# Peptides against a protein of PDB entry 4HTP, part 124

Target 1, 231 residues: chain A of PDB entry 4HTP
Amino acid sequence: SQTVASHVPFADLCSTLERIQKSKGRAEKIRHFREFLDSWRKFHDALHKNHKDVTDSFYPAMRLILPQLERERMAYGIKETMLAKLYIELLNLPRDGKDALKLLNYRTPTGTHGDAGDFAMIAYFVLKPRCLQKGSLTIQQVNDLLDSIASNNSAKRKDLIKKSLLQLITQSSALEQKWLIRMIIKDLKLGVSQQTIFSVFHNDAAELHNVTTDLEKVCRQLHDPSVGLSD

## One batch from the design tools (peptide; made by RFdiffusion4, then SolubleMPNN)

Design b2_p20_3_s4 (from b2_p20_3, 10 letters changed)
Fold by OpenDDE base, seed 5:
Structure b2_p20_3_s4 (fold): chain B 231 residues (1-231), chain A 20 residues (1-20)
Amino acid sequence: as target 1 above (231 residues)
Amino acid sequence: MSELEQRFEKLIEEIEKERA
């Protein structure tokens, strides 16, 4: 069956996250998230108009927005150093070159941007002049590839992990890769709390998550913002 | 309507056209 995630470009999620990050005030951050969420729900209603009993929910997006709460997908086994080496190889960067050194020594402040310790931002600037301007992946496809990475990590299949990563990288813009990296590392740096995200999603979301620790159940049971836990 | 909302509206329109 078709899902909302199979239609929504990953780029649209990333652009939303970018807007949230760039926003200074809590209210503005909330507005950007709400806009994406409301659009998602509207699309869900249209997509499933003739189907009352569907399991589709906001979960495919929520698990990328709150990756630290992921419990279904196993660990990726991917660190910044692995990504750095992969990018150096993929982009054919000289090992002693400025860009390669930036990626490898991302924790050492070398530049004026103050991005020390934020590998994703450093990667973004390296990728920006070298990558596609627009990615082609949907949220569903991104999750499928991430599932593959986690599964292959559990199976200790490093070659297959690399293959899935290459698919993600080659089909994503620099901006999309920045956020993808943050999702994998599980640190989005949005400047908005988990509680705020849950509060915007549904009034009972934080409570249900505290009890179940199941993000999918939260998204499914509280899909309708007007239907509470006591209903 | 934001650019994001416009893109979602376009997606909705495409789905509705496929059903007709």
Scores: peptide ipSAE 0.552, ipTM 0.928, DockQ to the pose 0.873
Fold by OpenDDE base, seed 2:
Structure b2_p20_3_s4 (fold): chain B 231 residues (1-231), chain A 20 residues (1-20)
Amino acid sequence: as target 1 above (231 residues)
Amino acid sequence: MSELEQRFEKLIEEIEKERA
């Protein structure tokens, strides 16, 4: 069955996240999230206009926005050091070169941007001149690849993990990779709380999540902002 | 509408066109 996530470019989610991060005030952050959410819901209604009882929801996006609440897929087994080594290999960076050292020593303040400790930002600047300007992945495809990574991690299939990571990397812009890294590491640094995200999504979302700890259930049951839990 | 909203509108239009 067709899903909204199969149509929405991952780039659009990333651009939204970028706007949220760059916004200083809570209200502005909320506005950017709401814009994406409302657009998603509108598209959902159009896509499923003639279909009753669809299981499609905002979940594919929500699980990327709140990756620390992910329960469907298991751990990726990926840390910054692994990604650093992968990028060095993929980009054929000299081991003793500035860019390789920046990636490996991301916690050490070596750069002019003050991005010490933020691997995703360091990676972004290394990738910016070296990768595609625009990615080609949908949110569905990103989730599929992440599912593969988690599954193969559980199966201890390192070669297949690398394969999926390479697909993500080679089909993504620097900006998309920045956010992808943060999703994998499970730290988006949006500057907005989980509670705020839930409150914008639905008035009852926080409550339902507190009870169920199930993001998919929250997204599915509370897809319509006008329909509450008591309804 | 923002650029994002415009892109979503295009996606909707594409879906509607495919159904026609």
Scores: peptide ipSAE 0.564, ipTM 0.932, DockQ to the pose 0.866
Fold by OpenDDE base, seed 4:
Structure b2_p20_3_s4 (fold): chain B 231 residues (1-231), chain A 20 residues (1-20)
Amino acid sequence: as target 1 above (231 residues)
Amino acid sequence: MSELEQRFEKLIEEIEKERA
């Protein structure tokens, strides 16, 4: 079945997240999120114009925005060190080179940008001159690949994990990879609270999530901002 | 409209075109 996520580029989510992160005030952060959300809902209505009962919702995006609330997908089994090694291999970085050392020693302040401890930012700067400028993945494709990673991690299929990671990496810009890394590590550093995200999504979202802890259910039941939980 | 909104509008147009 057709989903909004199958049409929306992952790049558009990442650009939104980037804008949110760069915004200083809560209001501006909310504005950027709302813009994406409203666009998503509008697209949903257009896509499903002739279908009243659809299971499609904002969930594919929401689970990437709030990855710490993910309950459907199991652990990825991916750490910064694994990613560092993968990038060193993939990019053929000299092991004793500056960039390789930056990735491996991401916790140590080595640069002027204050990126110490933020692997995703360090990776971004390494990737920026080496990766494609525009990614090709949709949000659905990203989720599918992440599902694959989690499934294969559970099955201890390391080779297949690597394969999926390579697909993600080779089809993503440096910026997209920065955010992808943060999604995998489950730390987006948006500067906006979970409560704020829920509040913008739907007035009853926080309450429903507190009861169900089911992010998909929240997104499905409260898809329409004008329809309340008691409706 | 923002660039993002414009991109979404384009996607909508494409869907509508495919249905016609």
Scores: peptide ipSAE 0.551, ipTM 0.928, DockQ to the pose 0.858
Fold by OpenDDE base, seed 3:
Structure b2_p20_3_s4 (fold): chain B 231 residues (1-231), chain A 20 residues (1-20)
Amino acid sequence: as target 1 above (231 residues)
Amino acid sequence: MSELEQRFEKLIEEIEKERA
């Protein structure tokens, strides 16, 4: 069966996250998240118009927005250093060049942008002049590739991990890669709390998550914002 | 309607066309 995630471009999620990050104040951040969520739910209703009992939910997006709550997917085994080396190789950056050194020494303050310690931002600026302007991946495809990475990490298949990473990278814009990196590292820096995300999603979401620690169950059981836990 | 919402509407239209 088709899912909402199989239709929604990963770029649209990333654009939403970018708007949230750039927004000042809680209210504006919430507005951008709510817009994406409401659009998702509307699309869900259209997609599943003739099917009332579906398991499809906001989970594919939610697990990327709150990656620190991921429990289904095993650890990626990927850190900033690995990504730096991969980008240097993929982009054929001179090892002693400015951009390679920026990626490897991302913790050291260098530029005026204040990006020190934020690997994703440093990567973004390196990638921006070198990669696709528009990505082609859906949210489902991103999750499938991330599943592959986690599975292959568990199986210690490094070559297959690299293959999946290359697919993610080569089919993504610089902005999409910025957010993908943050999802993998599990630090989105949105400036809005987990509690706020849950509260916007559903009034009972935080409570259900506290009990179950199952993000998919939260998204599925509380898919309808008008139906509570006690209903 | 935002650009995001417009893109979602386009996706809905595509689904409806496939069903016709």
Scores: peptide ipSAE 0.559, ipTM 0.929, DockQ to the pose 0.845

Design b2_p20_4_s1 (from b2_p20_4, 10 letters changed)
Fold by OpenDDE base, seed 5:
Structure b2_p20_4_s1 (fold): chain B 231 residues (1-231), chain A 20 residues (1-20)
Amino acid sequence: as target 1 above (231 residues)
Amino acid sequence: SEVDKALAEMRERMAKLNAE
């Protein structure tokens, strides 16, 4: 069946996250998230106008915004070191070159950007002059590829993991890859709490999640902000 | 900015769908 996630470019989510991260105040961060969410809900209503009882929800986006609450996918088995090596190979970076060393030693301050310890930011600057300016993946496609990675990690198929990662990388801009890395590592650095995200999504979201620990159920049951748990 | 352009495009797409 059709989903909102199949129509929303991953780049749109990443741009929203970028604006949230760059916002200094809580109110501004909330505004950016709310605008994205409201647009998503309106899109949902339009897409499913003639279809009742759909299971589609904000879950495909929410699980990328709150990746630490992911319970459906198994572990990716991916760390910064693996990604560093992959990028060095893919981009054909000299192993003893500046960019390769930045990726491998991302915890050590080497540059003027002050990005020590943030692998995603280090990767961003390496990728920016080398990658596509515009990505082509939808949120659904990103989730499908992440599902593949998790499944293949469980099956110990390293070759297929690499294949899915390469597909993600080659079809994503540097900015999209920055956020993708943070989603995989499960640290978005948005500067807004989980509680705030839930509060903006629905008044009963935090409570329902505390009981069920099921992010998909939270998104489906509380899709309509005007309909509460007691209704 | 690139970010602003991306958001504008998303809003435009969603607005178009809502109008259909």
Scores: peptide ipSAE 0.042, ipTM 0.644, DockQ to the pose 0.070
Fold by OpenDDE base, seed 2:
Structure b2_p20_4_s1 (fold): chain B 231 residues (1-231), chain A 20 residues (1-20)
Amino acid sequence: as target 1 above (231 residues)
Amino acid sequence: SEVDKALAEMRERMAKLNAE
């Protein structure tokens, strides 16, 4: 079965998130999210034009935008230190080199960028000259790989976790990896609240989530912004 | 197709935003 997420590049989501983060005001942040969402819904309608009662929804994207609300997949078991070590290995960075030390000591102020404590930003600058300029993953593929990571973490299969991480890394731009890291660590630093995201998605989204704590249900039941919870 | 059109429109939107 076809899903919207199988057609939407992960890069598109990341670009949207980047715009939201860089926006100064709440209104501008909301605009960027709304534009992405509207495009998603329009594509959904086209994709499923001749199909009723589809289970497809905004959920694949929403769970990446609000990773703190993830309830379906198990914990990744991935922290900044693990990613640092992986990048050092993958990029063949000297352990005593500047870039390796930046990754390992990400909490210590280093350099002029003022990115101390933000591992994703530190990683971005290390990756920018070393990785693909354009990624190739869809949102569906990203979620599939993240599912694999979570499953293998639960099963204590470290080698398979690494395999999936390598697939993510090698098929992603520096910008995409910045956001991927933040999704894994579950801190996007968008500057907008969960309530704001829900409010833009649907007027009844916050209420339904408060009751069900089921992000997929929220996305599925409230897919149409014109159809309310009480309808 | 309608699917291709919708995807193209989404990509066009993103391209415009990137050009700003």
Scores: peptide ipSAE 0.071, ipTM 0.708, DockQ to the pose 0.961
Fold by OpenDDE base, seed 1:
Structure b2_p20_4_s1 (fold): chain B 231 residues (1-231), chain A 20 residues (1-20)
Amino acid sequence: as target 1 above (231 residues)
Amino acid sequence: SEVDKALAEMRERMAKLNAE
């Protein structure tokens, strides 16, 4: 079945997240999220114009924006140290070199940017001069790969986890990888609360999530901002 | 198609946002 997520580039979501992060004010952060959401809903209406009772929703994007609320996908089993080692190997970085040490010792301030403790930002600066400028993955493809990672983690298939990670990395820009890392680690550092995200999505979203703890159900039932829970 | 048009419009909006 056709989904909005199968058409939306992952880069578009990452660009939106980047704008939200860089914005200082709450209102500006909300504006960037709202613009992405509105575009998503408009495309949904066009894509499903001749179809009734579709299950498609904002869920594929929402679960990446609020990864800490993920309940369908099991744990990835991936930490910063694992990613550091993977990047060192993939990029053939000298093990005792500056960039390798930055990745491994990401908690120690070694750079001029003040990004100590933020592995994703450290990775970004290492990747920026070394990776492709434009990614090719859709949101659906990213979720499929993340599903694969979680499934293989549960099955203790480390080689297949690495395979899926390499596919994500090799098809993503430095900026996309920064956000992908944050999604995997489940800390986006957007500067907006979960409640704010829900409030922008739908007035009843926070309430429904509090009751069901089901992010997909929230996205599906409250897809239309004009239709409430009591309707 | 209508789908292609909607996608193009979405991409145009994203491009404008990226240019700002």
Scores: peptide ipSAE 0.085, ipTM 0.725, DockQ to the pose 0.885; fails the geometry check
Fold by OpenDDE base, seed 4:
Structure b2_p20_4_s1 (fold): chain B 231 residues (1-231), chain A 20 residues (1-20)
Amino acid sequence: as target 1 above (231 residues)
Amino acid sequence: SEVDKALAEMRERMAKLNAE
């Protein structure tokens, strides 16, 4: 079935998140999110113009923006140390080299960037000169791969987890990987609260989520910003 | 596969960087 997420590049979401993160004021952060959301809804309307009762919604994006609210897929079983080791292997970094040590000791300040404790930023600077300039993944594909990771983690299939991670990594830019890492670790550091995200999405979103704890239901039932819970 | 191709390209770039 056709979904908006199958057409939206993951890079577009990452660019939006990057803009939000770099914005200083709440209003500016909200603006960037709203612009992405509005474009999504517009495309949804066009894509599903002749189709009723579609289940498609903003959920594929929302679950990446608010990964701490994920309830559908189980734990990834991925920690920073695992990613560090994977990158060292994949990039063939010298074990005792500067970049390898940065990844492994990401919590300790090693330079002037001041990114201690933020593995994603450390990884970004290591990856930037080494990986693709432009990624090729859609939001749907990213979610599919993340689903695979979670499923295989539950099944204790480490080999398949690695396979999916490699697909994510090799098809993503450094910027996209930065955000992927943050999504996996479930800390986006956007500087905007969950409540704000919900409020921008729909006036009733926070309330519905508080009751259902189901992010997909929130996105589906409140897809139209003009239709409330009581309607 | 596309993944294999991307991996190969990455490794090539990495080799060049490590050689500098």
Scores: peptide ipSAE 0.020, ipTM 0.431, DockQ to the pose 0.027

Design b2_p20_4_s2 (from b2_p20_4, 11 letters changed)
Fold by OpenDDE base, seed 3:
Structure b2_p20_4_s2 (fold): chain B 231 residues (1-231), chain A 20 residues (1-20)
Amino acid sequence: as target 1 above (231 residues)
Amino acid sequence: SEVEKALAEMQERMARLNAE
């Protein structure tokens, strides 16, 4: 496929998000996001050098970074409890074992890492010794699978939802799954505001989004940081 | 190619970040 997202590993996005989350200062968080974005734009220019009027944009990544603004795909119908049960089954965890109980009771403080209430972090520590060290999915493939989940949720095809989830899980590292969970639940906990993300992307991004509520349109129309809304 | 070069540069950047 002739998209940037078809070439960028999902692991690269997750690594960037991890760096953003771990950064203490706003400036450092912004730097990590900007570097990823600049790299993406550079790749776009190279990929589409001989093609005019392409629809490809940062949208495939942006919709994963700001999942609460997703309007194209419908609800996944997935909650923490469903994921907990799926992991218990997939990993063959004893139901009365410590790891199964940690997943099911993720809201209760355990006194370990202070990760109570953050299901993704609880899952990460359970998955780390049990799953792949490196994932193989691209950003495009992740979005395709998420589209499948949303579509099948609408169609009430639970079996196909499970199939797509299993594909995501079995082809992802623990770190990638941590972020995937947060994308599905729509809470990344990056420590940087939506406004900041938009401001780094383009000066007019927040304004255009406020009017259109269309994240793809924002990414496509404001792909070039030097071209504004009034141009 | 330009695409291969761009991909390589991205991969190198991420490798550096992951090594820190």
Scores: peptide ipSAE 0.273, ipTM 0.855, DockQ to the pose 0.865
Fold by OpenDDE base, seed 4:
Structure b2_p20_4_s2 (fold): chain B 231 residues (1-231), chain A 20 residues (1-20)
Amino acid sequence: as target 1 above (231 residues)
Amino acid sequence: SEVEKALAEMQERMARLNAE
């Protein structure tokens, strides 16, 4: 069955997240998220106009926006050091070069950008001049690849993990990779709380999540903002 | 179809937003 996530470019989500991050005020952050969500819901309605009882929901996006609430897929087994090494290899960076050292020593403040401790930002600047301008992945494809990574991590198939990571990397812009890294590390640094995200999604979302701890159920059951939990 | 048209319009809107 077709899903909204199979039609929405991952770049669209990343652009939204970037706008949210850059916004200073809570209201502006909320606006950007709401616009994305509203567009998603509109797309859903169009896509599923003639289909009742679809299981499709905002879940594919929500689980990337709130990766710390992920319960369906297991741990990726990916840390910053692994990614650093992978990028050094993939980009053929000199091991003693400035960029390689930045990736490996991402926690050490390099005086210029104030991005100390944010591996994703450091990676972004390294990747920006070296990667494609526009990615080709959909949200569904990103989730599929992340599922693969988690599954293969559980199965201790390091080779397949690397394969999926390479697919993600080679089909993503620097900006998309920045956010992908943050999703994997489970720290988006949006400057907006989980509660705020839930409140924008649905008034009852936080409550339902507190009871079920199931993000998919939250997204499915509260897909319609006008239909409450008690309805 | 009307659905296809609506989907295309939505995709175009999203593309425009992403280009900004």
Scores: peptide ipSAE 0.249, ipTM 0.844, DockQ to the pose 0.533
Fold by OpenDDE base, seed 1:
Formats: C-alpha cells, structure tokens, sequence
Structure b2_p20_4_s2 (fold): chain B 231 residues (1-231), chain A 20 residues (1-20)
C-alpha cells in the first residue's frame, strides 16, 4: 500500500533535524519538529482521503528520529571505525592523509571546529566537497536499506551489508549522510529529550510507549492528536 | 492530484526554511 514515507524525501527530514540541532531554544526546536509533523499529518490525510483503516503512520519517520527506541529492526553491527574504513575506501582517500586520519581518529580533537568525538560531523566535513549536493532517497527507501543492513548483519552477510551501505552513501548528500550516520549509531544530538518529542507528537504518547514499548503502536494508535487513549 | 499538491506544499515549506 502507498505510504507517506514513500513520498517524503529523506532530505526533508534531515533538513528538519539540522534546524532542530542548530536551534538554541527549546521552543524553537519544538517548532521545527511540530511543523514537520503537521505537514506529515496533512499529507497523510490527503494521501488516504478515500481509504479507511490504513496502517500507515508517522512510524517510518519516528523510528529514525528516536532510533534508540527501535525494536523491530535488529542491530546493524556498524560502528564508527567500520564507517571510517568504508569512507576511506569509497572516496579513495590516502590512508596516511589528513582526511583519512580525521575519520579514524575522530575522538582526538583535530582542527578548530571542536567536533571531537562526533564522527558524523567529521564525516560531514570530509564528504561536503566530495559528494552529491542533493540526495534522491525517500524515507521509505532509507528504511528499506536499513532493514536490509540489519537482516544481513543477522545472517552474517558482510558483502550485502556493504552493498546496502554503498547505496545509502552514493544517493545521499553530505548533510543526509551526517544524519544517517547518527541514526545508525543511534545518537542524534538534537538537544531535545525523548519526552519532549513524544509530548509534541501526542499527549498520551509517552504513557503508551511506557506500557507497550512499541513505537509503531504508539504512532498508529495516536496518529490523531485529538483522539486520546481513553477515546 | 491532491497528493501532488500536498507534496508540493511540503517541498515549498522546506525551500522557504532553507532560504532562511
């Protein structure tokens, strides 16, 4: 069935996340998230106007925004060191060069940016002059590729993991890759709490998640902000 | 279509935000 996630560019989510991260105040961070969510819900209503009892929800986006709450998809088996090596290979970086060393030694402060320990930011600056300006992936496609990575990790198919990662990387901008890395590592550094995200999504979201621990169920049952759990 | 219109509105919003 047709989903909202199959239409929404991954770039749109990444741009929203970037704005949330750059915003200093809690209120401004919340505003950016709310605007994205409201736009998503509006699109959902338009897409499913003639369909009742759809299973489509905000879940495809929510599981990327709160990747630490992912329970459906198994572990990726991907760490920063693996990604560093992959980028060095893919970008044909000299192994003893400045950029390769930055990726491998991401925990050591190098340069003036103060991004020590944030692999995604280091990767961003390496990628920015070398990759596409605009990505082509939808949120659905990103989730499909991430599903493939998790499945292949469970099956110990390293070659297929690499294939899916290459598809993600080659079809994404530097900014999109920064956020993709953070989603895989499960640390977005948005500056807003899980509770805040849930509270903006739905008043009962935190409660339902605490009981069920099922993010999809939360997104589906509480899709309408005006309909509560007791309704 | 209404779907295309909704997508266009989302894209326009993002374009405005990126211009700021």
Amino acid sequence: as target 1 above (231 residues)
Amino acid sequence: SEVEKALAEMQERMARLNAE
Scores: peptide ipSAE 0.255, ipTM 0.842, DockQ to the pose 0.939
Fold by OpenDDE base, seed 5:
Structure b2_p20_4_s2 (fold): chain B 231 residues (1-231), chain A 20 residues (1-20)
Amino acid sequence: as target 1 above (231 residues)
Amino acid sequence: SEVEKALAEMQERMARLNAE
């Protein structure tokens, strides 16, 4: 069955997240998230106009926005050091070069940008002059690749993990990769709380999540912002 | 189609926001 996530470019989500992060005030952060969510719901209504009782929901996006609440996907087994080594290999960076050392020693302040400890930002600046300007992945494709990584980690298939990571990297812009890294590490640094995200999504979302701890159920049951839990 | 229109509107919105 067709899903909204199969049509929405991952770049659109990343652009939204970037705007949220750069926004200084809570109200502005909320506005950017609300606009993305409203567009998603509008697209859902159009896509499923003639189909009742679909299971499609905001879940594919929500699980990337709140990756710390992921319960369906198993652990990736990926750390910053693994990604650093992969990028050095893929980009053919000299091992003793400035960029390789920045990736490996991302916790140490090496420059004027103040990005110490943020591997995703360090990676972004290394990738920006070397990667495609526009990515080609949809939100569904990103989730499929992340599912593959998690399943192969469980199966101890390092070769297949690398294959899926390479597909993510080669089909993504530097900005998209920055956010992918943050999703994998489960720290988006948006500057907005989980409670705020839930409150914007649906008035009953926080309550339902507290009871079920199931993000997919929250997204499906509370898909319509006008229909509450008691309805 | 309505689906194509909805996608185009979403993309246009993102393009406008990126231009600001």
Scores: peptide ipSAE 0.233, ipTM 0.831, DockQ to the pose 0.905

